# Designs tried in a protein design run: peptides against a protein of PDB entry 4IGA. Part 84

Target 1, 116 residues: chain A of PDB entry 4IGA
Amino acid sequence: KRVLIVDDAAFMRMMLKDIITKAGYEVAGEATNGREAVEKYKELKPDIVTMDITMPEMNGIDAIKEIMKIDPNAKIIVCSAMGQQAMVIEAIKAGAKDFIVKPFQPSRVVEALNKV

## One batch from the design tools (peptide; made by RFdiffusion4, then SolubleMPNN)

Design b1_p23_6_s2 (from b1_p23_6, 11 letters changed)
Fold by OpenDDE base, seed 4:
Structure b1_p23_6_s2 (fold): chain B 116 residues (1-116), chain A 23 residues (1-23)
Amino acid sequence: as target 1 above (116 residues)
Amino acid sequence: SEIDEEQEKVEEIVKKTKEELAK
């Protein structure tokens, strides 16, 4: 399966890329903000998306909503430092399948990838 | 640990929210 990695932090994208590839998944591409995420989803049609929340231009919640309009069956895993209850609820209601709070263990990401 | 507890809380919220949406 192919994964689109969305995060404004280069180091986080690199970390996720390592985890994803070691787990046997392919990286479809990367995005640095919500607008890019939506564009890349249309272009690449990935099987799974890892989505940051706090990003410039367009935040992760809005990106989730836009991607869900494109593909109601999209598989989106949120990966964010903002683990507040309200944020988690909003992400899931927007269509996300899971929410991983930073910092995380690689195994947690792999489990999420395998489950969605 | 503190980190583990936060992760567990998030997972619980995810589970409960999904259950609510499934109704």
Scores: peptide ipSAE 0.694, ipTM 0.933, DockQ to the pose 0.923
Fold by OpenDDE base, seed 1:
Structure b1_p23_6_s2 (fold): chain B 116 residues (1-116), chain A 23 residues (1-23)
Amino acid sequence: as target 1 above (116 residues)
Amino acid sequence: SEIDEEQEKVEEIVKKTKEELAK
């Protein structure tokens, strides 16, 4: 399966890429903000998306909503430092399949990838 | 650990929210 990695932090994208590839998944591409995420989703049509929340241009919640309009069956896993209850609920209601709070263990990401 | 506790809380919220949406 191919994964689109969305995060404004280069180091986080690198970390996720390592985890994803070591777990046997393919990286479809990367996006640095929500607007780019939507564009890349249309272009690459990935199987799974890892989505940051706090990003410039367009935040992750809005990106989830836009991607769900494109593909109601999109498989989106949120990875965010903002683990507040309200944010988690909002992300899931927007269409996300899972929510991983930063900092995370690599095994948690792999588990999420396998379950979506 | 604090990290594990935070993740467990998030997982519970995810589960409950999905259950509500499924009804």
Scores: peptide ipSAE 0.691, ipTM 0.933, DockQ to the pose 0.950
Fold by OpenDDE base, seed 2:
Structure b1_p23_6_s2 (fold): chain B 116 residues (1-116), chain A 23 residues (1-23)
Amino acid sequence: as target 1 above (116 residues)
Amino acid sequence: SEIDEEQEKVEEIVKKTKEELAK
């Protein structure tokens, strides 16, 4: 399966890329903000999306909503430092399948990838 | 650890939220 990695932090994208590839998944591409995420989703047609929340241009919640409009069957896993209850609820209601709080263990990401 | 506790709390919230949405 192919994964689109969305995060405004280059180091985080690199970390996720390493985890994803070592887990046997392919990285479809990367996006640095929510707007780019939506565009890349259309372009790359990934099987799974890892989504940050706090990003310029468009935040992760809005990106989730837009992607879900494009593809109601989208498989989105949130990876964010913002683990507040309200944020988690908002992400899941928007359509995310899981929410991983930073910092995370690689195994947690792999588990999420395997479940969606 | 505190990190593990936070991860657990988040997972519980995800579970509960999904259960609510399924109703």
Scores: peptide ipSAE 0.694, ipTM 0.934, DockQ to the pose 0.935
Fold by OpenDDE base, seed 3:
Structure b1_p23_6_s2 (fold): chain B 116 residues (1-116), chain A 23 residues (1-23)
Amino acid sequence: as target 1 above (116 residues)
Amino acid sequence: SEIDEEQEKVEEIVKKTKEELAK
């Protein structure tokens, strides 16, 4: 399976790339904001998306909504420092399948990838 | 650990939210 990694922080994208590849998944590509995420989703047709929330241009919630419009079966895992209840609820209602709060253990990401 | 506890809280919220959406 191929994963699109979305996060405005280069170090976080690199960390997720390492976890994803070690778990046996392929990285389809990367995006640095929500607008780019939507564009890359159309282009790459990934099987799974890891999605940050706080990003410039377009936030992760809006990106989830836009991706769900083009693919209602999209598999999106949120990965965010914003783990407050309201944000988690909003992300799931928007269409996300899971929510991982930062900081996280690699095993949590792997479990999420395997479940979606 | 604190990380595990926070993740567990989030997972519970995810579960409950999905259950509500399924109704």
Scores: peptide ipSAE 0.694, ipTM 0.934, DockQ to the pose 0.984

Design b1_p23_6_s3 (from b1_p23_6, 10 letters changed)
Fold by OpenDDE base, seed 1:
Structure b1_p23_6_s3 (fold): chain B 116 residues (1-116), chain A 23 residues (1-23)
Amino acid sequence: as target 1 above (116 residues)
Amino acid sequence: SPIDERYERVRQIVEETKEELAK
C-alpha cells in the first residue's frame, strides 16, 4: 500500500517515512500543507494519508474534509500532539479513520497503518 | 507511564466516537 505523508516539518516527514518504509509500505509522496495535500491526493491517489493537524497557520481539519469530498473512502490517519485531544475528535468526525501521536512510536504507527 | 495512560484515554474516546458515527 502507498502512503501520502502530510507535515510542514521536514524532520517529521523524514521520521515517518522511515517508519512507514521499514514496515513494508511504499511512500507515494509528501505534502507540506493542506492545499498541497489535496493536490497530491488527486495526483497520486494514495491508499493511506497521514495528516498532521499540528501544522501552524493551517487547519488540518479542512484538508481532511476536502479529501473526503474527493474520495469518501479515503483512509486518513491524523497526526497530533498529546494536548490536541479535541482536534483529534474533530478530525474523526470529519472522516479520519485513526490517529497517531507525536513523538511517534513506531509500533503505534504500524498498527494504525495495518488497521485502516 | 503517564504519557501512555493519557494516550489510552484518547484512544478510548476515539473508539467511542467511531462507534457512534457508525450507527
Scores: peptide ipSAE 0.598, ipTM 0.911, DockQ to the pose 0.583
Fold by OpenDDE base, seed 5:
Structure b1_p23_6_s3 (fold): chain B 116 residues (1-116), chain A 23 residues (1-23)
Amino acid sequence: as target 1 above (116 residues)
Amino acid sequence: SPIDERYERVRQIVEETKEELAK
């Protein structure tokens, strides 16, 4: 499966890329903000999206909603910090299928990828 | 660990949320 990685932090994208690649998934592409995420989703038609909702200057929830409009069957896994429980719940209500937390635990990331 | 416990709490709430949305 092909994964679109969305995160404003290059280091975080790199870390996640390493995890998903080692797990046998392909990186479809990367996005650094919500608008780019929506555009890349249309372009790349990935199987899975990892969506950072910790982005301080952007609401990742809006990106989720827009992607869901494009593809109601989109498989979105939100990435959050431990203190963002409310945003995680909001993301789930917006259509996200699962969540992972930073700092990433590879086993949890892989489990989420496998289950969507 | 406290972090793991916190994760599990969030996991539980997420699963409950999914169940509610499915109804």
Scores: peptide ipSAE 0.593, ipTM 0.910, DockQ to the pose 0.591
Fold by OpenDDE base, seed 4:
Structure b1_p23_6_s3 (fold): chain B 116 residues (1-116), chain A 23 residues (1-23)
Amino acid sequence: as target 1 above (116 residues)
Amino acid sequence: SPIDERYERVRQIVEETKEELAK
């Protein structure tokens, strides 16, 4: 399966890419903000999206909603940090299927990928 | 650990939320 990685931080994208590829998934592409994520989803038609919802300049909820409009069956895993409980719940209500937490634990990332 | 405990609290709420949305 192919994964679109969305995160404004290059280091975070790199780390997640490493985990994803080592788990046998393919990286479809990367996006650095919500609007780019929507555009890349249309272009690449990935099987799974990892969506950072902690980006200060991005409303991750809006990005999720836009992707869900494109594909109601989209499989979105939100990436959060400590203190983002409310945002995680909001993301789930918007259509996200699961969540993972920074700093990433590879086993939890892989489990989320396998289950969505 | 405190980190794991916090994760589990969020996981529980997420699962409950998903169940509610599925009704």
Scores: peptide ipSAE 0.597, ipTM 0.910, DockQ to the pose 0.578
Fold by OpenDDE base, seed 2:
Structure b1_p23_6_s3 (fold): chain B 116 residues (1-116), chain A 23 residues (1-23)
Amino acid sequence: as target 1 above (116 residues)
Amino acid sequence: SPIDERYERVRQIVEETKEELAK
C-alpha cells in the first residue's frame, strides 16, 4: 500500500517515512500543508494518508474534509500532539479512521496502518 | 505511565465516537 505523508515539519515526515517503509509500505509522496495534501491526494491517489493536525497555519481538519469530498472511502490517520484530544475527536467526526500521537511509537503507527 | 494513560483515554473516546457515528 502507498502512503501520503502530510506534516509541516521535515523531521516528522522523515520519522514517519522511516517507520512506514520499514513496515513494508511505500511512500506515495509528501505534503507540507493542507492545500498541498489535497492536491497530492488527487494526483497520487494514495491508499492511506497520515495527516498532521498540529500544523500551526492550517489544521488538518479542513484537509480531511476536502479529501473526503474527493474520496469518501479515503483512509486517513491523523497525527496529533498530546493534549489535542478535542482535535482528534473532531478529525474522527470529519472522517478520519484513526489517530497516532507524537512522539511516534512505531508499533502504534504500524498498527494504525494495518487496521485502516 | 502518565503518557500511556492519556493515550488510552483518547483511544477510548475515539472508539466511542466511531461507534456513535456508525449508528
Scores: peptide ipSAE 0.590, ipTM 0.909, DockQ to the pose 0.582

Design b1_p23_6_s4 (from b1_p23_6, 11 letters changed)
Fold by OpenDDE base, seed 2:
Structure b1_p23_6_s4 (fold): chain B 116 residues (1-116), chain A 23 residues (1-23)
Amino acid sequence: as target 1 above (116 residues)
Amino acid sequence: SPIDEKQKKVEEIVKKTKEELAK
């Protein structure tokens, strides 16, 4: 399966790329903000999306909503340091399948990828 | 550990939220 990695931090994208590829998944592409995420989703049609929340241009919650409009069956896994209860609830209600809070263990990411 | 506890808490919230949405 192909994964679109969305995060404004280059180091985080790199970290996720390593985890994703080692787990046997392919990286479809990367996005640095929510607007780019939506555009890349349309372009690449990835199987899974890892989504950050706090980003410029468009935050992760709005990106999730927009992607869900494009593809109601989108498989989005949030990966964010914003692990407050309200944020987690909002992300899931927006359509996310899971929420991984930073800092995380690589196994948690792999588990999420395998379950969506 | 604090990290594991926070991770577990988030997972519980995800589970609970999904259960509510499924009703």
Scores: peptide ipSAE 0.735, ipTM 0.946, DockQ to the pose 0.955
Fold by OpenDDE base, seed 4:
Structure b1_p23_6_s4 (fold): chain B 116 residues (1-116), chain A 23 residues (1-23)
Amino acid sequence: as target 1 above (116 residues)
Amino acid sequence: SPIDEKQKKVEEIVKKTKEELAK
């Protein structure tokens, strides 16, 4: 399966790329904000998306909503430091399949990838 | 660990929210 990694932090994208690759998944591409995420989803048609929330230009919640318009069956896993209850609820209501709070263990990411 | 506990709490919120949406 191919994964699109969305996060405005380069170090986080690198970390996720390492985890995803070591777990046997392929990295379809990367995006640094919500607008890029939507465009990359259209272009790459990944199987799974890892989505940050706090990003410039377009936040992760709005990106989730836009991707769900493109593909109602999109598999989106949120990865965010914003683990407040209200934010988690909002992300799931927007269409996300899971929510991983930062900081996380690599195993948690792998489990999420395997379950979606 | 505190990190694991926070992750578990988030997972419970995810589960509960999905259940509500499925009703």
Scores: peptide ipSAE 0.735, ipTM 0.946, DockQ to the pose 0.974
Fold by OpenDDE base, seed 3:
Structure b1_p23_6_s4 (fold): chain B 116 residues (1-116), chain A 23 residues (1-23)
Amino acid sequence: as target 1 above (116 residues)
Amino acid sequence: SPIDEKQKKVEEIVKKTKEELAK
């Protein structure tokens, strides 16, 4: 399966890329904000998306909503430091399948990838 | 670990929210 990695932090994208690749998945591409995420989703048609929340231009919640309009079967896993209850609920209601709070264990990411 | 406990709480919220959405 191919994964689109969305995060405004380069180091986080690299970290996720390493975890995703070692788990046997392929990285379809990367995005640094919500608008890029939506564009890349259309272009790459990834199987899974890892989505940050706090990003410039367009935040992760709005990106989730836009991607769900494009593909209601999209498999989106949120990965964010914003693990407050309200944020988690909002992300899931927007269409996300899972929510990984930072900092995380690599095994948690793998579990999420395998489950969605 | 603190990391595991925090993620566990998030997972519980995810589960509960999904259950509510399914109704």
Scores: peptide ipSAE 0.731, ipTM 0.945, DockQ to the pose 0.984
Fold by OpenDDE base, seed 1:
Structure b1_p23_6_s4 (fold): chain B 116 residues (1-116), chain A 23 residues (1-23)
Amino acid sequence: as target 1 above (116 residues)
Amino acid sequence: SPIDEKQKKVEEIVKKTKEELAK
C-alpha cells in the first residue's frame, strides 16, 4: 500500500517515512500543508494518508474534509500533538479513521496502518 | 508510561466517537 505523508515539519515527515517504509509500505509522496495534501491526494491517489493537524495554509481538519469530498473511502490517520478530546472527536467526525497523538511509538503507527 | 496513557485515552475517544457515528 502507498502512503501520503502530510506534516509541516520536515523532521516528522522523515520519521514517519522511516516507520512507514520499515513496515513494508511505500511512500507515495509528501505534503507540507493541507492545501498541498489535497493536491497530492488528487495526483497520487494514495491508499493511506497520515495527516498532521496544525499546519499553515490549510489545517489538517479542513484537509480531511476536502479529501473526503474527493474520495469518501479515503483512509486517513491523524498524527498530531493536539490530542485534546475535542480535536480527536472533530477529526474522526471529519472522516479520519484513527488518531495518533505525538509523541508516539513507532509500533502505534504500524498498528494504525495495518488496521485502516 | 505517560505516553502510553495519553495514547490509550485517545484510543478510547476514537472508539466511542466511531460507535456514536455508527448509530
Scores: peptide ipSAE 0.729, ipTM 0.944, DockQ to the pose 0.974

Design b1_p23_7_s1 (from b1_p23_7, 8 letters changed)
Fold by OpenDDE base, seed 5:
Structure b1_p23_7_s1 (fold): chain B 116 residues (1-116), chain A 23 residues (1-23)
Amino acid sequence: as target 1 above (116 residues)
Amino acid sequence: MEEIEERHKEVQELVEKVKKELE
């Protein structure tokens, strides 16, 4: 399966790329904000998306909503430092399949990838 | 680390709860 990695932090994208590839998944591409995420989703048609929440231009919640309009069956895993209950609820209601709080263990990401 | 693990568990439980509510 192919994964689109969305995070404004280059280090985080690198970390996720390493985890994803070592787990046997292919990285479809990367996006640095919600607008790019939506564009890349249309372009690359990934199987899975890892989505940050706090990003410039367009936040992750709005990106989830836009992607779900494009593909109601999109498989989106949120990876965010903002683990407040309200944010978790909002992300899942928007269509996310899982919510991983930063900092995370690589195994948690792999489990999420395998489950969605 | 234990505190972080507890937070992760709470989030995971909340995710499952909300997903069930949406079904």
Scores: peptide ipSAE 0.697, ipTM 0.930, DockQ to the pose 0.763
Fold by OpenDDE base, seed 4:
Structure b1_p23_7_s1 (fold): chain B 116 residues (1-116), chain A 23 residues (1-23)
Amino acid sequence: as target 1 above (116 residues)
Amino acid sequence: MEEIEERHKEVQELVEKVKKELE
């Protein structure tokens, strides 16, 4: 399966790329904001998306909503430092399948990838 | 680390709760 990694932080994208590839998944591509995420989803049609929330241009919640319009069956895993209850609820209602709070263990990401 | 793990558990439980409510 191919994964689109969305995060404005280069270090975080690198970390996720390492976790994803070691788990046997392929990285379809990367996006640095919500607008790029939507564009890359259309272009690459990945099997799974890891989505940050706090990003410039377009935040992760809005990106989830736009991707769900493109593909109602999209598999989106949120990965964010903002783990407030309201944010978790909003992300799941928007269409996300899971919500991982930073900092996280690699095994948590792998588990999420396997379950969506 | 302990506080972080508890926070993660709470989030996971909340995710499952909300998903069930949406079904």
Scores: peptide ipSAE 0.694, ipTM 0.929, DockQ to the pose 0.758
Fold by OpenDDE base, seed 2:
Structure b1_p23_7_s1 (fold): chain B 116 residues (1-116), chain A 23 residues (1-23)
Amino acid sequence: as target 1 above (116 residues)
Amino acid sequence: MEEIEERHKEVQELVEKVKKELE
């Protein structure tokens, strides 16, 4: 399966890329903000998206909503430092399949990838 | 580490709760 990695932090994208590839998944591409995420989703048509929340241009919640409009069957896993209950609820209601709080163990990401 | 683990567990439980409510 191919994964689109969305995070404004280059180091986080690198970390996720390492986890994803070691788990046997392919990285479809990367996006640095919500707007790019939507564009790259259309372009790359990934199987799975890892989505940050706090990003410039467009935040992750809005990106989730836009992607779900494009593809109601999109498989989106949130990976965010913002683990507040309200944010978790909002992300899941927007269409995310899971919510992983930073810092996370690589195994947690792998489990999420395998379950969506 | 225990605090982080507890937080992760709480989030996971919340995710499952919300998903169930959306069905």
Scores: peptide ipSAE 0.697, ipTM 0.930, DockQ to the pose 0.768
Fold by OpenDDE base, seed 3:
Structure b1_p23_7_s1 (fold): chain B 116 residues (1-116), chain A 23 residues (1-23)
Amino acid sequence: as target 1 above (116 residues)
Amino acid sequence: MEEIEERHKEVQELVEKVKKELE
């Protein structure tokens, strides 16, 4: 399966890329904000998206909503430092399949990838 | 470390709860 990685932090994208590839998944591409995420989703048609929340241009919640409009069956895993209950609820209601709080163990990401 | 683990557990439980509510 192909994964689109969305995070404004280059280091985090690199970390996720390493985890994803070592787990046997293919990285479809990367996006640095929610606007790019939506564009890349249309272009690449990935199987899974890892989504940050706090990003410039467009935040992760809005990106989730836009992607769900494009593909109601999108498989989105949130990966964010913003683990407040309200944020988790909002993300899941927007359509996310999972919510991983930073800092995380690589195994948690792999588990999420395997389950969505 | 313990606080982080508890936070992660709470989030995971919340995810499952919300998903169930959306069924």
Scores: peptide ipSAE 0.693, ipTM 0.929, DockQ to the pose 0.714

Design b1_p23_7_s3 (from b1_p23_7, 7 letters changed)
Fold by OpenDDE base, seed 2:
Structure b1_p23_7_s3 (fold): chain B 116 residues (1-116), chain A 23 residues (1-23)
Amino acid sequence: as target 1 above (116 residues)
Amino acid sequence: MEEIEKRHKEIEELVEEVKKELE
């Protein structure tokens, strides 16, 4: 399966890419913000999206909603910062299938990928 | 690590409750 990685932090994208590839998944591409995420989803048609929803000055929930409009069957795993319970809940309500809380263990990422 | 694990568990429980409500 192919994964689109969305995170404004380059180091986080690199970390996720490493975990995802070691788990046997393919990285379809990367996006650095919510708008790019929507564009890349249309372009790449990934099987799974990892979506950072704690991007400063941006609403990661909006990106989820837009992707869900494009593809109601989209498989989105949200990645959130510690303490952002409300954002995680909103992401689930917006259509996210699972969540990962930072800081995370690689096994948790793999579990989410396998479950979705 | 123990505190992080505790917080993760709390979020997991909350999400499960919300998922049940959405179904």
Scores: peptide ipSAE 0.231, ipTM 0.777, DockQ to the pose 0.500
Fold by OpenDDE base, seed 4:
Structure b1_p23_7_s3 (fold): chain B 116 residues (1-116), chain A 23 residues (1-23)
Amino acid sequence: as target 1 above (116 residues)
Amino acid sequence: MEEIEKRHKEIEELVEEVKKELE
């Protein structure tokens, strides 16, 4: 399966890319903000999206909503910062299938990928 | 680590409740 990685932090994208590839998944591409995420989803048609919802300059929940309009069956795993319980809930209500809380263990990422 | 795990568990429980409401 192919994964689109969305996060404004280059370090976080690098971490996720390493975990995803070592778990036997393919990285379809990367996005650095919510608008780019929507564009990349249309372009790449990934099987799974990891979506940062605590990006400081953009609301990742809006990106989830737009992707769900494109593909109601989209498999989106949200990644949230510590202390953002309300944002995680909003993301689930918007259509996200699962969530990961930062900082995370690599095994938690793999578990989420396997479940969706 | 203990505090982080505790916070993660709290979020997990909260999300599970929301998922049940959406089904």
Scores: peptide ipSAE 0.218, ipTM 0.767, DockQ to the pose 0.478
Fold by OpenDDE base, seed 1:
Structure b1_p23_7_s3 (fold): chain B 116 residues (1-116), chain A 23 residues (1-23)
Amino acid sequence: as target 1 above (116 residues)
Amino acid sequence: MEEIEKRHKEIEELVEEVKKELE
């Protein structure tokens, strides 16, 4: 399966790429903001999306909503910071299938990928 | 249990409740 990684932080994208690849998944591509995420989803048609919802000056929930309009069967795993419970709830209500809380262990990422 | 693990568990429980409400 192919994964689109969405995060404004280059370090976080690199970390996720390493985990995803070592777990036997393919990285379809990367996006650095919500608008790019929607565009890349249309272009790459990934099987799974990891979506940062704590991106500065951007609402990751909006990206989820737009992707769900494109593909109601989209498999989105949100990545949230500790203390963002309300935002995680909004993401799930918007259509996200699962979530990962930062800081995370690699095994938790793999579990989420395998579940969706 | 570490504080981070405890807080992660609390969020996991909350999300599971929300998922059930959406069913």
Scores: peptide ipSAE 0.217, ipTM 0.768, DockQ to the pose 0.471; fails the geometry check
Fold by OpenDDE base, seed 3:
Structure b1_p23_7_s3 (fold): chain B 116 residues (1-116), chain A 23 residues (1-23)
Amino acid sequence: as target 1 above (116 residues)
Amino acid sequence: MEEIEKRHKEIEELVEEVKKELE
C-alpha cells in the first residue's frame, strides 16, 4: 500500500518515511501543510494518509474534512503532538481512523498502518 | 515515560470509544 505523509516538520516526515518504508509500505509522496495534503491526495490517490494537525495554510482537521469529501473511504491516521481529548474526538468525527500522539514508538505507527 | 504511556493508552481508548459511537 502507498502512504501519503503529511507534516510541516521535515524531521517528522523523514521519521515517518523510515518507519513506513521499513514496514513494507511505499511512500506515495509528502505534503507540508493541509492544502498540499488535499492536492497530493487528488494527484496520488494514496491508500493511506498520515496526518499532522498543526500546520500552516490548512490544519490537519480541515485537511481530513476536505480529503473525506474527495474520498469518503480515505484511510487517515493522525499523528500529532496535540493529544487533547477534544482534538482526538474532533479528528475521529471528521473521519480519521486513528490518532497517534507524539512522541510515539515506531510499532504504534506500524500497527495503525496495518489496521486502517 | 510512565505518564506518556498512560496518556497514549487513554487516547487509544478514546479513539475506540468515539469510533464505536459513530457506528
Scores: peptide ipSAE 0.711, ipTM 0.934, DockQ to the pose 0.737

